# Designs tried in a protein design run: peptides against a protein of PDB entry 6UG1. Part 62

Target 1, 304 residues: chain A of PDB entry 6UG1
Amino acid sequence: SNEERKRRKYFHMLYLVCLMVHGFIRNEWINSKRLSRKLSNLVPEKVFELLHPQKDEELPLRSTRKLLDGLKKCMELWQKHWKITKKYDNVGLYMRTWKEIEMSANNKRKFKTLKRSDFLRAVSKGHGDPDISVQGFVAMLRACNVNARLIMSCQPPDFTNMKIDTSLNGNNAYKDMVKYPIFWCEVWDKFSKKWITVDPVNLKTIEQVRLHSKLAPKGVACCERNMLRYVIAYDRKYGCRDVTRRYAQWMNSKVRKRRITKDDFGEKWFRKVITALHHRKRTKIDDYEDQYFFQRDESEGIPD
Target 2, 301 residues: chain A of PDB entry 6UG1 as posed
Amino acid sequence: SNEERKRRKYFHMLYLVCLMVHGFIRNEWINSKRLSRKLSNLVPEKVFELLHPQKDEELPLRSTRKLLDGLKKCMELWQKHWKITKKYDNEGLYMRTWKEIEMSANNKRKFKTLKRSDFLRAVSKGHGDPDISVQGFVAMLRACNVNARLIMSCQPPDFTNMKIDTSLNAYKDMVKYPIFWCEVWDKFSKKWITVDPVNLKTIEQVRLHSKLAPKGVACCERNMLRYVIAYDRKYGCRDVTRRYAQWMNSKVRKRRITKDDFGEKWFRKVITALHHRKRTKIDDYEDQYFFRRDESEGIPD

## One batch from the design tools (peptide; made by RFdiffusion4, then SolubleMPNN)

Design b2_p14_1_s1 (from b2_p14_1, 8 letters changed)
Fold by OpenDDE base, seed 2:
Structure b2_p14_1_s1 (fold): chain B 304 residues (1-304), chain A 14 residues (1-14)
Amino acid sequence: as target 1 above (304 residues)
Amino acid sequence: DFEKLAEFLERFLS
């Protein structure tokens, strides 16, 4: 019905805000000074120097290569620190079906919210789910004065899906679900004036995204619980930015149709959400990023 | 009332 369409749209909006606020809160927690002091000790001086290379005036690419090597070594150090990767409880922050939402509304299951103290302990011990691990990795880089962002791929229920959801099949569904991350890291490269994408936990990859990312879900089974629609960046200064354009090859033709921002109402509303979560002034880094997004938008073209 | 939820979300974000 038209009412059910409206219901799903508004529930999607509410769920999206809750996810974005969750990302904001986790971004605040990883700024913990106590955690920072502990995590800085994981990074030896030689790796710290690679994270902070001098500018090579002859070949700036050499400086970027040092940074990339430093980030690789940080991923290796992080793997040594992280002792226990827990499975998600149910689907974690991956996308739920409408049926699962309806069933969960009937079951007053107390959601065990992880407290800040428990999170900080989990990161410090190296025990937790992949999301906690990624968040801890961002905290480690921030402890080393790296301009690292927490990235969250927000997975609200698909308001464009008007079908009655069938139950997703059990064991294979988890493997397909976790094939691509929900959380990852971006690091500012001051030499190339670009964000470097880092997945320290899932794919264990570093990439300089041009047109496509390895972190973008591919295949029907993976996209059932992980649809690239809202990739939100949280920086160390409590900036909040939509960076979906980086990871979406087909933003205009495919991704936009599945976003609340497909219409003017949704665009204005989503801008209000971003503005409410953006607690810093604009910087030159934002200018370079917006220029990159503009170029990516022009290169994709307007969908016919 | 989903309009009230939209208004609530708009007011909460305003």
Scores: peptide ipSAE 0.027, ipTM 0.706, DockQ to the pose 0.057
Fold by OpenDDE base, seed 4:
Structure b2_p14_1_s1 (fold): chain B 304 residues (1-304), chain A 14 residues (1-14)
Amino acid sequence: as target 1 above (304 residues)
Amino acid sequence: DFEKLAEFLERFLS
């Protein structure tokens, strides 16, 4: 019905705000001074120097290469620190079906909310789910004074899916779900004026995204619980930015149709949500990023 | 209160 379509749209909006607020809170927890002091000790001086290369005036690319090598070594150090990767409880922050949402609304289970103290302890010990691990990695980079962002791929239920039963059957459902991350890192390269993408946990990869990312879900089974629609960046200064354009090859043709921002009302609403979560002044980094997004929109063209 | 919203989410998403 038209009513059910409206209900799913509004529920998607509520769920999206909730996910974005969760990312904001985790980003605050990452800024813990106590955690920072502990995690800085994991990074040797030689690796710290690679994270902070001098500008090579002859070839700025040499400075970028040092930063990339420093980030690679940080990933290796993080793997040594992290002792226990827990499975997600149920589906974690991956996308739920409408049926699962309706069933969960009826289930008054006492969920143990992960408190800030428990999060800090988990990161500090190297024990937790992949999301906690990524968040801890961002904390380690921030402890080394690296301009690292927490990236969250928000997975609200698909309001464009009007099927009544959306049950996902299959023995490999968990493996397909976790094939691509929900959380990752970006690091600002001051030399190239670009964000470097870092997945320290799932794919264990560093990339300089030009046209497409390795972190973008591919294949039907993986996209059932992980649809790239809302990739939100949280920086160390409590900035909040939509960076979906970086990771979406087909933003205009495919991704936009699955976003609340497909219409003017949704665009204005989503902009208000971003603005409410953005707690810093604009910087030249934002200008370079917006210019990159503009160039990517022009290069994609208007969808047929 | 963003913490209450996160708690609500963790309860809703768990």
Scores: peptide ipSAE 0.037, ipTM 0.777, DockQ to the pose 0.872; fails the geometry check
Fold by OpenDDE base, seed 3:
Structure b2_p14_1_s1 (fold): chain B 304 residues (1-304), chain A 14 residues (1-14)
Amino acid sequence: as target 1 above (304 residues)
Amino acid sequence: DFEKLAEFLERFLS
């Protein structure tokens, strides 16, 4: 019905805000000074020097290469620190079906929320789910004075899916779900004036995204619980930015149709949400990023 | 009423 369509749209909006606030809270937690002091000790001086190369005036690309090598070594150090990767409880922050949401509303399961103290302990011991691991990696880079962002791919239920029963085939569903991450890292390269994408946990990859990312879900089975729609960046100064354009090859033709921002009302509303979560002044880094997004929009073109 | 929720979210975020 039209009523059910409206219901799903508004529930999607509420769920999206809850996810974005969750990302904001986790971003605050990883700024813990106590955690920072502990995690900085994981990075030896030689790796710290690679993270902070001098500017090569002859070839700035040499400085970027040092930074990339430093980030690779940080991923290796993080793998040594992280002892236990827990499976997600159920589907974690991956996308739920409408049926699963309705069934969960009937089940008064008191989910034990992870407290800040428990999170900090989990990161410091190297014990937790993949999301906690990625968040801890961002904390380690920030402890080394690297301008690292926490990236969250928000997975609200698909308000454009009007099917009642999406029977997800059970057995391989978890493997397909976790094939692509929900959380990752971006690092500012001051030499190239670009964000570097880092997935330290899932794909264990470093990318300089131009047109496409390996982190963008591909294939029907993977997209059932991980649909690239809202990629939100949280920086160390409590900035909040929509960076979906970086990871979406087909932002205008495909991704926009699955976002609340498909209409003017949804665009204005979503802009208010971003503004409410953005607690810093604009910087030259934001100008370079917006210029990159503009060039990506021009290169994709306007959908027919 | 989900319209009230949208209004609430708009007001809460304004």
Scores: peptide ipSAE 0.026, ipTM 0.712, DockQ to the pose 0.056
Fold by OpenDDE base, seed 1:
Structure b2_p14_1_s1 (fold): chain B 304 residues (1-304), chain A 14 residues (1-14)
Amino acid sequence: as target 1 above (304 residues)
Amino acid sequence: DFEKLAEFLERFLS
C-alpha cells in the first residue's frame, strides 16, 4: 500500500539518523585523551616518522610512499595488539530485513548497550568485534597526530524493498555479510591532496580510490546485508561528511535510487541531518574533496 | 538527545 511505503520510508529515515548518531558518538569516544596516551605507545618512533614525512619538493610521491609504508606498519602493529576478534552476536550494524525489524519490535528484548568505559577497555585490551577494532585503529592513528577519519557505511533497511517476507535462508549468510566492512578508516594525504582508504581489520588493505574501491560490496549475497548507500565520514574535529561518492562507482545510475536523497524532500532532510552532526568550520581539505566528488560526478555522467 | 537516540539504536540493532 501507499501507507506501508510511507511507513517504510519514515522508518528508514529514523533508522538512518540513529546509525549516523551512533557513528558520531563512537567518533567522540575514540577522541578519548586516556585512550590516545595508551595507543600512542604502540607506535615506535620510526613508524611515527613515516607517518609524518617531510615534503619532498622534487617528487611529492616519495612523501606519499613513506606515509603509505607508515600506514602499512600501523596495520601490522594493530594486528599484534588485537588479541580477540569477537563475532557479532546477531547481524551487528549490517542491514536487517523488514521481517527481522517487525519480529524485533514484538520481542521486548532488553539489549545491553556498550558503555563508553567498556568500549575504552575493549580497545585498550584488544578485545572486541571488528567495528570496535576499526574504531580503535582510528584512535591509534589520531594518537599519532594523523588526520584519520572514521568511516561508517550506514545500513538502514531498504525502503525500496516492498516485499513482506525476505527470509535470508543461506547457511553462508554470516560469511557473506562480513565479507565487506561497515567501518573503515580514511587518512588525509597532504602531499597528493587526497584521502587514503584503510581497512585495517577486514580486507587488511590500503588503497587510493580513483573509480573503484575494494571495500564496495559486490555480488548479490554480500549486498543483502551490506548495500553501499550512506558512507559517512567522522573526523577528529567532529566534522561529518557524506563520502558515498568516493566508494560508489554508479552513484547516479544505481546508488541514488536506493537513497532517501532520490527526491528533493529527502535531499533537504538528509542535508539537515548532516548539518546537525557537522560541528566544525569548512577547511581547504573539504574543498579538495568536493572538487574530487565533482570530477567523479562529471565522469559518471547523467543516467539516461 | 543524541545519546538516547544512539542507545535506542544500539538496543534496536542489537
Scores: peptide ipSAE 0.036, ipTM 0.773, DockQ to the pose 0.881; fails the geometry check

Design b2_p14_1_s2 (from b2_p14_1, 7 letters changed)
Fold by OpenDDE base, seed 1:
Structure b2_p14_1_s2 (fold): chain B 304 residues (1-304), chain A 14 residues (1-14)
Amino acid sequence: as target 1 above (304 residues)
Amino acid sequence: EFEKLAELLEKFLG
């Protein structure tokens, strides 16, 4: 019905705000001074120097290569620090079906909220789910004065799915769900004027995204619980930016159709949400990023 | 306000 379509749209909007606020809160927690002091001790001086290379005036690419090597070594150090990776309870922050949401609403199960103190302890001990691990990795880079962003792929229920029963056939293996991450890292490269993508936990990869990312979900089974629609970046100064364009190869042709921003009302609403979560002034880094997104939009073109 | 939204998320994700 038209009423059910409206209900699902509004529920999607509410759920998206809750997810984006969750990302904001986690980004605040990883700025903990106590945690920063502890995590900085994991990075030896030699690795710190690689993270902060001098500008090579002859070949700036040499400085980028040092930064990339430093980030690789940080990933290795992080793997040594992390002792226990817990499985997600149920589906974690991956996408739920409408049926699962309805069933959960009927079950008054007390969800245990992870408190800030418990999070800091988990990161400090190297014991938690993959999301906590990624968030801790971002905290470690920030402790080394690296301009690292926390990236979150927000997975609200699909308001474009109007099926009454959206139950996934029981064969969606946990393995297919977790094949691609929900959280990852970006690091600013001041030499190339680009963001470097870092997945320290899931795919254990570093990439300089041009047209597509390895972190973008591929295949029907993986996309059932992980649809790339809202990739939100949280920086160390409490900036909040939509960076979906970086990771979406087909933003205009495919991704936009599954976003609340497909219409003018949704676009205006989503801009208000981003603005409410963005707590810093614009910088030259934002100018370079916006220029990159503009070039990507022009290169994709308008779908016929 | 943001804490209430996080609690709401947890109620729906729990």
Scores: peptide ipSAE 0.035, ipTM 0.763, DockQ to the pose 0.752
Fold by OpenDDE base, seed 3:
Order: C-alpha cells, then structure tokens, then sequence
Structure b2_p14_1_s2 (fold): chain B 304 residues (1-304), chain A 14 residues (1-14)
C-alpha cells in the first residue's frame, strides 16, 4: 500500500539518523586523550617517520609510497595488538530485513549498550568485534597525528523493498554477511591530494580508489545485508561528510535509487542531517575531495 | 509528514 511505502521510508530515515549519530559518538570516543597516549606507544619511531615523510619535490610519488608503507606496517602492528575478534551479536550494524524489524519490535530485547569506558577498555586490550577494532585502528593513526577518518557504511532497512516477507533465505551464512566491512579508515595523502582507503581488519587492504573499491559489496548473498548507499566519513575535527561517491561506481544509475536523496525533499533532509553532524569549518581538503567527486560524477555520466 | 521529521531532527540535532 501507499501507507506501507510511507511507513518504510519514514522508518528508514529514523534508522539512518540513529546509525549516523552512532558513528558520530564512536568518532568522539576514539578521540580520547587517554586512549591516544596508549596507542601511540604501539607505533615505533621508524614507522612514525614513514607516516610523516618529507615532501619529495622531485617525485611526490616517493612520499606517497612511504606513507603507504607506513600504513601497511601500522596494519601489521594492529594485527599484533588485536587479540580477540568477537563475532557480532546477531547481525551487528548490518542491514536488517523488514520482518526482522517487526519481530524485534515485539521482543523487548535488552540491547546491551556498550559504554564509553567499556569501549576504551576493549580497544586498549585488543578485545572486541570488528567495528571496535577498526575504530581502534583509526584512533592509533590519530594518536600518530595522521589525518585519519572513520568511515561508516550505514545500513538502514531498504525502503525500496516493498515485499511483505523480506526474510533472507536461511543459507545466508555469517561468512557472507561479514565478507565486506561496515567500518573502515581513510587517510589523507597530502602529496597526491587524495584520500587513501584502509581496511585494517576485514580485507586487510590499502587502496587508492579510482573508479571502484574492493570494499564495495559484490554478489547477491553479501548485498542482502550490506548495500552501499550511505558511506559517511567522520574526521578527527568532528567533520561529517558523505563520501558514497568514492565507493559507488554506479552512483547515479543504481545507488541513488536506493537512497532517501532520490528526490528533492530527501536530498534537503539528508543535507540537514549531515550539516547537524558537521562541527568544523570547511578546509582545502574538502575542496579537493569535492572536485574529485565532481569529476567522478561527470565520468559516470547521466544514467541512460 | 517528512517536513515534520525534518523539523524534529532539527530540534534533536540543533
């Protein structure tokens, strides 16, 4: 019905805001000075120097290569630090079906909310789910004065799915769900004027995204709980930016149709949400990023 | 209805 369509759209919007606020709160927590002091000790001086290479005026690419090597070593150090990767409770922050949402509304499950103190302890000990691990990795890079962003792929329920029963086929193994991450890292490369994508936990990869990302879900099974629609970046200065364009090869043709921003009202609404979560002034880095997004939009073209 | 949601969110995030 038209009423059910409106209800699902509304619920999607509320759920999206809750997810984006969650990302914001986690981004504040990883800025903890106490945590920063502990995590900086994990990074040897030689690795710190690689993270902060001198500008090679002859070949800026040499500086980028040093940064990439530093980031690789940081991933290795992080693997040594992280002792226990816990499985998600249920589906974590992956996408729920409409049926699961309806069932959850009936079950007053006591959601065990992770407190800030528990989070900081978990990161410090190297014990937690993959999301906590990624967030801790971002904290370690920030402790080394690296301009690292926390990236969150927000997974609200699909308001474009109007099926009554949206139950997943029982064979969707936990393995398929977690094939691609929900959280990852971006690092600013001041030499190339680009963001570097880092997945330290799931795929354990470093990528300079051009047209497509390895972190973009591919295949029916993994896309059931992980649809690339809202990739939000949280920086160390409490900036909030939509970076979906980087990871979406087909933003205009496919992804936009699955977003609240498909219409003018949804675009205005979503812009207000981003603005409310964006607590810093614009910088030249934002200009370079917006230019990149513009070029990517032009290169994709208008959907046929 | 969506305008009300935007207003509500502005109140919560403002």
Amino acid sequence: as target 1 above (304 residues)
Amino acid sequence: EFEKLAELLEKFLG
Scores: peptide ipSAE 0.028, ipTM 0.699, DockQ to the pose 0.060
Fold by OpenDDE base, seed 5:
Structure b2_p14_1_s2 (fold): chain B 304 residues (1-304), chain A 14 residues (1-14)
Amino acid sequence: as target 1 above (304 residues)
Amino acid sequence: EFEKLAELLEKFLG
């Protein structure tokens, strides 16, 4: 019905705001001074120097290569620090079906909210789920004075799916779900004037994204609980930016149709949400990023 | 206000 379509749209909007606020809160927690002091001790001086190379005036690419080597070594150090990767109790922050949402509303299960103190302890000990691990990795890079962003792929329920029974039948549902991450890292490369993508936990990869990313979900089974629609970046100065364009190959033709921003009302609403979560002034880094997004939009073309 | 939204999310995601 038209009423059910409206209900699912509004519920999607509410759920999206809740996810974006969750990302904001986790971004505040990883700025903990106490945590920063502990995590900086994991990075030896030689690796710190690689993270902060001098500008090579002859070949700026040499400086970028040092930074990439430093980031690779940081991923290795992080794997040594992280002792226990917990499975998600359910689907974590992956996408739920409409049926699962209806059933959860009936189950008054008291979820224990992870408190800030518990999060800081988990990161410090190296014990937690993959999301906590990624967030801790961002905290370690920030402790080394690296301009690292927390990236979150927000997975609200699909308001374009009007099917009632969307029960996912499959023994390998968990493996397919966790094949691609929900959280990852971006690092600013001041030499190339680009963001470097880092997945320290799931795929254990570093990318300089041009047209496509390895972090973009591929295949029907993986896309059931992980649809690339809202990739939000949280920086160390409490900036909030939509960076979906970086990771979406087909933003205009495919991704836009599954976003609330498909119409003018949804676009204006979503801009208000981003503005409410963005707590810093614009910088030259934002100008370079917006220029890159513009070039990507021109290269994709407007779907006829 | 954001803490209440986080609690609401945890109730729904739990």
Scores: peptide ipSAE 0.034, ipTM 0.760, DockQ to the pose 0.780; fails the geometry check
Fold by OpenDDE base, seed 2:
Structure b2_p14_1_s2 (fold): chain B 304 residues (1-304), chain A 14 residues (1-14)
Amino acid sequence: as target 1 above (304 residues)
Amino acid sequence: EFEKLAELLEKFLG
């Protein structure tokens, strides 16, 4: 019905705001000074130097290579620090079906909220789920004065799915769900004027995304609980930016159709949400990023 | 307000 369509759209919007606020709060928690002091001690001076290379005026690529090597070593150090990776409770922050949402609404479950103190302890001890681990990795890079962003792929329920029964086929193994991350890191490369993508936990990869990312979910089974629609970047200065364009090959043709921003109302609403979560002034880094997104939009073209 | 939204999210995600 038209009413059910509206209900799902509004619920999607509410859920998306809640997810984006969650990302904002986690981004604040990883800025903890106490945590920063502890995590900086994990990074040897030699690795710190690689994270902060001098500008090579002859070949700027050499400086980028040093940064990449430093980031690789940081991933290795992080693996040594992290002792226990917990499985997600249920589906974590992966996408729920409409049926699962309806069933959960009927169940008065007492949920244990992870408190800030518990989070900081978990990161410090190297004990937690993959999301906590990624968030801690971003905290470690920030502790080393690296301009690292927390990236969150927000997974609200699919408001474009109008099926009554949205149950997933029982074969969606936990393995398929967690094949691609929900949280990862981006690091600003001041030499190339680009963001470097870092997944320290799931795929354990570093990439310089041009057209395609390894972190973009592929295959039907993986996309059931992880649809790339809202990739939000949270920086150390409490900036909030939509960076979906980086990771979406087909933003205009495919991804936009699954976003609230498919219409003018949704676009205006989503901009208000971003603005409410964006707590810093614009920088030249934002200009370079917007130029990159513009070039990506031009290169994709407008679908006929 | 944001904490309440986070609590709401956790209530929904649980």
Scores: peptide ipSAE 0.034, ipTM 0.761, DockQ to the pose 0.814

Design b2_p14_1_s3 (from b2_p14_1, 8 letters changed)
Fold by OpenDDE base, seed 1:
Structure b2_p14_1_s3 (fold): chain B 304 residues (1-304), chain A 14 residues (1-14)
Amino acid sequence: as target 1 above (304 residues)
Amino acid sequence: EFEKLAEMLERFLA
C-alpha cells in the first residue's frame, strides 16, 4: 500500500539518523586522550617519521610513498595488537530485512549497548568485533597526529524493497555479509591533496580511489546486507561529510535511486542531518574533496 | 508527516 511505502520510508529515515549518531558517538570515543596515550606507544619512531614525511619539492610522489609505507606498517602493528576478533552477535550494523525488524519489535529484546568505558577497554586490550578494531585503528593514527577519518557505511533497511518478507538463506549468510566492511579509515594525503582509503581489518588494503574501490560491495549475496548508499566520514575535529561519491561508481545511475536523497524533500532533509552532525568550520581539505566529487559527477554524467 | 519526522529528528539532533 501507499501507507506501507510511507511507513518504510519514515522508518528508514529514523534508522539512518540512529546509525549516523552512532558513528558520531564512536568518533568522539576514539578521540579519548587516555586511549590516545596508550595507542601512540604502539607506533615506533621510525614508523612515525614515515607517517610525517618531509615534502619532496622535486617529486611529491616520494612523500606519498613514504606515507603509504607508514600506513602499511601501522596496519601490521595493529594486527599484532589485536588479539581477539569477536564475531557479531547477529548481523551487527549490517542491513536488516523488514521481517527481522518486525520480529525484533515484537520480541522487545533488551539490546545491550556497549558503554564508553567498555569500548576503551576493548580497544586497549585488542579484544572486540571488527568495527571496534577499525575504530581503534583510527584512534591509533590520530594518536600519531595523522588526519584520519572514521568511515561508516550506514545500512538502514531498504525502503525501496516493497517485497513481502523473503527469508534470507541461512548458512552462507554470515560469510557473505562480512565479505566487505561497514567501517574503515581515510587518511589525508597533504602531498597529493587526496584521501587515502585504508581497511586495516577486513580486506587489509590501502588504496587511492580513482573510479572504483575494493571496499564497494559486489555480488547479489554481499549486497543483501551491505548496500553502498550512505558512506559517512567523521573526522578528528567532529566534521561529518557524505563521501558516498568516492566509493560509488554509479552514484547517479544506481545508488541515488536507493537513497532518501532521490527526491528534493529527501535531499533537503539529509542535508539537515549532515549539518546537525557537522561541528567544524569548512577547510581547504573540504574544497579539494568537493572538487574531486564534482569531477566524478561530471565524469559519470547524467543517466539518460 | 515527513515534515513532522524531519522536525522531530532536527530537535533530536539539535
Scores: peptide ipSAE 0.026, ipTM 0.707, DockQ to the pose 0.065
Fold by OpenDDE base, seed 5:
Structure b2_p14_1_s3 (fold): chain B 304 residues (1-304), chain A 14 residues (1-14)
Amino acid sequence: as target 1 above (304 residues)
Amino acid sequence: EFEKLAEMLERFLA
């Protein structure tokens, strides 16, 4: 019905705000001074120097290569630190079906909220789920004065799915779900004036995204619980930015149709949510990023 | 305010 469509749209909006707030809170927690002091000790001086290369005036690419090598070594150090990777309880922050939401609403399950103290302990010990691990990796880079962002792919229920029964039946549902990450890292390259994508946990990859990312889910089974729609970046200064354009090859043709921003009302509403979570002034880094997104929009063209 | 939203999220993510 039209009423059910409105209900699902509203619930999607509420769920999206809750996810974005969760990302904001986790981004605050990883700025812990106590955690920073502990995690900085994981990075030896030689690796720290690679993270902060001098500007090569002859060939700026050499400085970028040093930064990339430093990030690779940080990923290796992080793997040594991380002792226990826990499976997600149920589906974690991956996308739920409408049926799962309706069933959960009827079950007063006592959710155990992870407290800040428990999170900091988990990161410090290297014991937790993949999301905690990625968040801890961002904290380690920030402890080394790297301009690292926490990236969150927000997975609200699909308000465009009007099926009554959305049961996901499949023996490999968990494996397909976790094939691609929900959280990752971006690092600012001051030499190339670009963000570097880092997945330290899932795919264990470093990428300089041009047209497409390896982190973008591919295939029907993977997209059932991980649909690239809202990729939100949280920086060390409490900036909040929509960076979906970086990871979406087909933003205008495909991704936009699955977002609340498909109409003017949704666009204005979503901009208000971003603005409410963005607690810093604009910088030249934001100008370079917006220029890149503009070029990507022009290069995609109008879908035929 | 954000804590209440996080609690609501957890209730919905239950």
Scores: peptide ipSAE 0.035, ipTM 0.763, DockQ to the pose 0.766; fails the geometry check
Fold by OpenDDE base, seed 3:
Structure b2_p14_1_s3 (fold): chain B 304 residues (1-304), chain A 14 residues (1-14)
Amino acid sequence: as target 1 above (304 residues)
Amino acid sequence: EFEKLAEMLERFLA
């Protein structure tokens, strides 16, 4: 019905705001001064120097290579620090079906909200789920004065799915769900003037994304609980930016149709949400990023 | 307002 379509759209909007606020809160928690002091001790001086290379005036690419090597070593150090990776309770922050949402509304399950103190302890000990681990990795890089962003792929229920029964075909293994991450890191490369993508936990990869990312879900089974639609970046100065364009190969042809921003009302609404979560002034880094997004939009063209 | 929404979400995602 038209009423059910409206209900699913509004519920998607509410769910999306809540996910984006969750990312904002986690980004605040990883700025903890107490945590920063502990995590800086994990990074030896030689690795710190690689993270902060001098500008090579002859070949700026040499400076980028040092930064990439420093980030690789930080991933290795993080793997040594992280002792216990817990499985997600149920589906974590992966996408739920409409049926699962309706069933959950009937079940007053007492969810254990992770408190700030418990999060800081989990990161410090190296015990937690993959999301906590990624968030802790971003905290470690920030403790080393690296301009690292927390990235969140927000997974609200698919309001474009109007099927009555949205049950997943029973065989979606936990493995297919967690094949791609929900949280990752970006690091600013001042030499190339680009964001470097870092997945320290799931795929354990570093990418300089041009047209496509390895972090973008591929295949029907993986996309059922992880649809690339809202990739939000939270920086150390409480900036909030939509960076979906970086990771979406087909932003205009495919991804936009699955977003609330497909219409003018949704675009204006979503811009208000981003603005409410963006607590810093614009910088030259934002200008370079917007220029990159513009070039990506021009290169994709108008969908046939 | 956003804290209440986050709490509601934690209850819903929960």
Scores: peptide ipSAE 0.033, ipTM 0.758, DockQ to the pose 0.697; fails the geometry check
Fold by OpenDDE base, seed 2:
Order: C-alpha cells, then sequence, then structure tokens
Structure b2_p14_1_s3 (fold): chain B 304 residues (1-304), chain A 14 residues (1-14)
C-alpha cells in the first residue's frame, strides 16, 4: 500500500539517523586520550616514521609508498594486538529485513548497549567484534597523529523493498553477511591529495580507490545484509561526510535509487542530518575530496 | 507512530 511505503520510508530515515549517530558516538570514543596513549605504544618509531614520510620533491609517489608501507605494518601490529574477534550478536549493524524489524518490535528485547568504558577496555585488551577492532585501529592511527577517518556503511532497512521478507537462511547467511565490512578506515595521503582506504580486519587490504573498491559488496547473497548506500566518514575533528561516491561505481544509475536522497525532500533532509553531525569547519582536504567526487560524477555520466 | 516520529525527526532536524 501507499501507507506501508510511507511507513517504510520514515522508518528507514529514523534508522539511518540512529546509525549515523552511533557512528558519531563511536568516533568520539576512539578519540579517548587514555586509549590514545596506550595504542601509540603499539607503534615503533620506525613505523611512525613511515607514517610520516618527508615529501619527495622528485617523485611524490615514493612518499605515498612509504605511507602505504607504514599502514601495512600498522595492520600487522594490529593483528598482533587483537586477541579475540567475537562474532556479532545476531546481525550486528548489518541490514535487517522488514520482517525481522516487525518481529523485534513485537519482542521487547532490551538490546545490551555497549558502554564507553566497556568499549575502551575491549579495544585496550584486543577483545571484541570486528567493528570494535576497526574502530580501535582508527584510534591507533590517530594516536600516531595520522589523519584517519572512521568509515561506516550504514545499513538501514531497504525502503525500496516492498516485498514481504522471507526469513534469511541459517549459518551460510552469516558468512555471506560478514564477507564485506560495515566499518573501515580512510587515511589522508597528503602527497597524492587522496584518501587511502584501509580494511584492517575483514579483507586486510589497503587500496587507493579510483573507480572500484574491494569493500563494495558484490553478489546477491552479500547484498542482502550489506547494501552500499550510505558510506559515512567521521574524522578526528568530528567532521561528518558522505563518501558513498568513492565506493559506489554506479552512484547515479543504481545507488541513488536506493537512497532517501532519490528525491528533493530526501536530499534536503539528509543534508540536514549530515550538517547536524558535522562539527568542524571546511578544509582544503574537503575541497580535494569534493573535486574527486565531481570528477567521478562526470565520468559516470547521467544515466540515460 | 512512526509518522509522528519521522515528523519529530524532521522537526528536530529543521
Amino acid sequence: as target 1 above (304 residues)
Amino acid sequence: EFEKLAEMLERFLA
């Protein structure tokens, strides 16, 4: 019905805000000074130097290569630190079906909210789910004065799905769900003027995204609980930016149709949400990023 | 209920 369509749209909007606020809160927690002091000790001086290379005036690419090597070593150090990767409770922050939402609304299940103190302890000990691990990795890079962003792929329920959802199948569904991350890292490369994508936990990959990302979910089974629609970046200065364009090959043709921003009302609303979560002034880094997004939009073209 | 919540969110974000 038209009513159910409206209900799903509004619930999607609410859920999206809750997810984006969750990302904001986690981004604040990883800025903990106490955590920073502990995590900086994990990075030896030689690795710190690789993270902060001098600019090679002859070949700036050499400086980028040093940074990439430093990031690789940081991933290795992080794996040594992280002792226990817990499975998600249920589906974690992956996408729920409408049926699961309805069932959860009927069941007054008190979700155990992780407290800040518990989070900081979990990261410090190296015990937690993959999201906590990624968030801790971002904290470690920030402790080394790296301009690292926390990236969150927000998975609100699909308001474009008007079908009655069937129950998604058992154990194989979890493997497909966790095949791609919900949280990852971006690091600013001051030499190339680009963001470097780092998945330290799931795929254990570093990439310089041009047109395609390895972190973009592929295949029907993986996309059931992880649809790339809202990739939000949280920086160390409490900036909040939509970086979906980086990871979406087909932003205009495919991804936009599944976003609240498909219409003018949704675009204006979503812009207000971003603005409310963006607590810093614009920088030259934002200019370079917006220029990159513009070039990506031009290169994709307008879908015919 | 959800429409009211969405309206409240719209008002909160307005």
Scores: peptide ipSAE 0.026, ipTM 0.713, DockQ to the pose 0.059

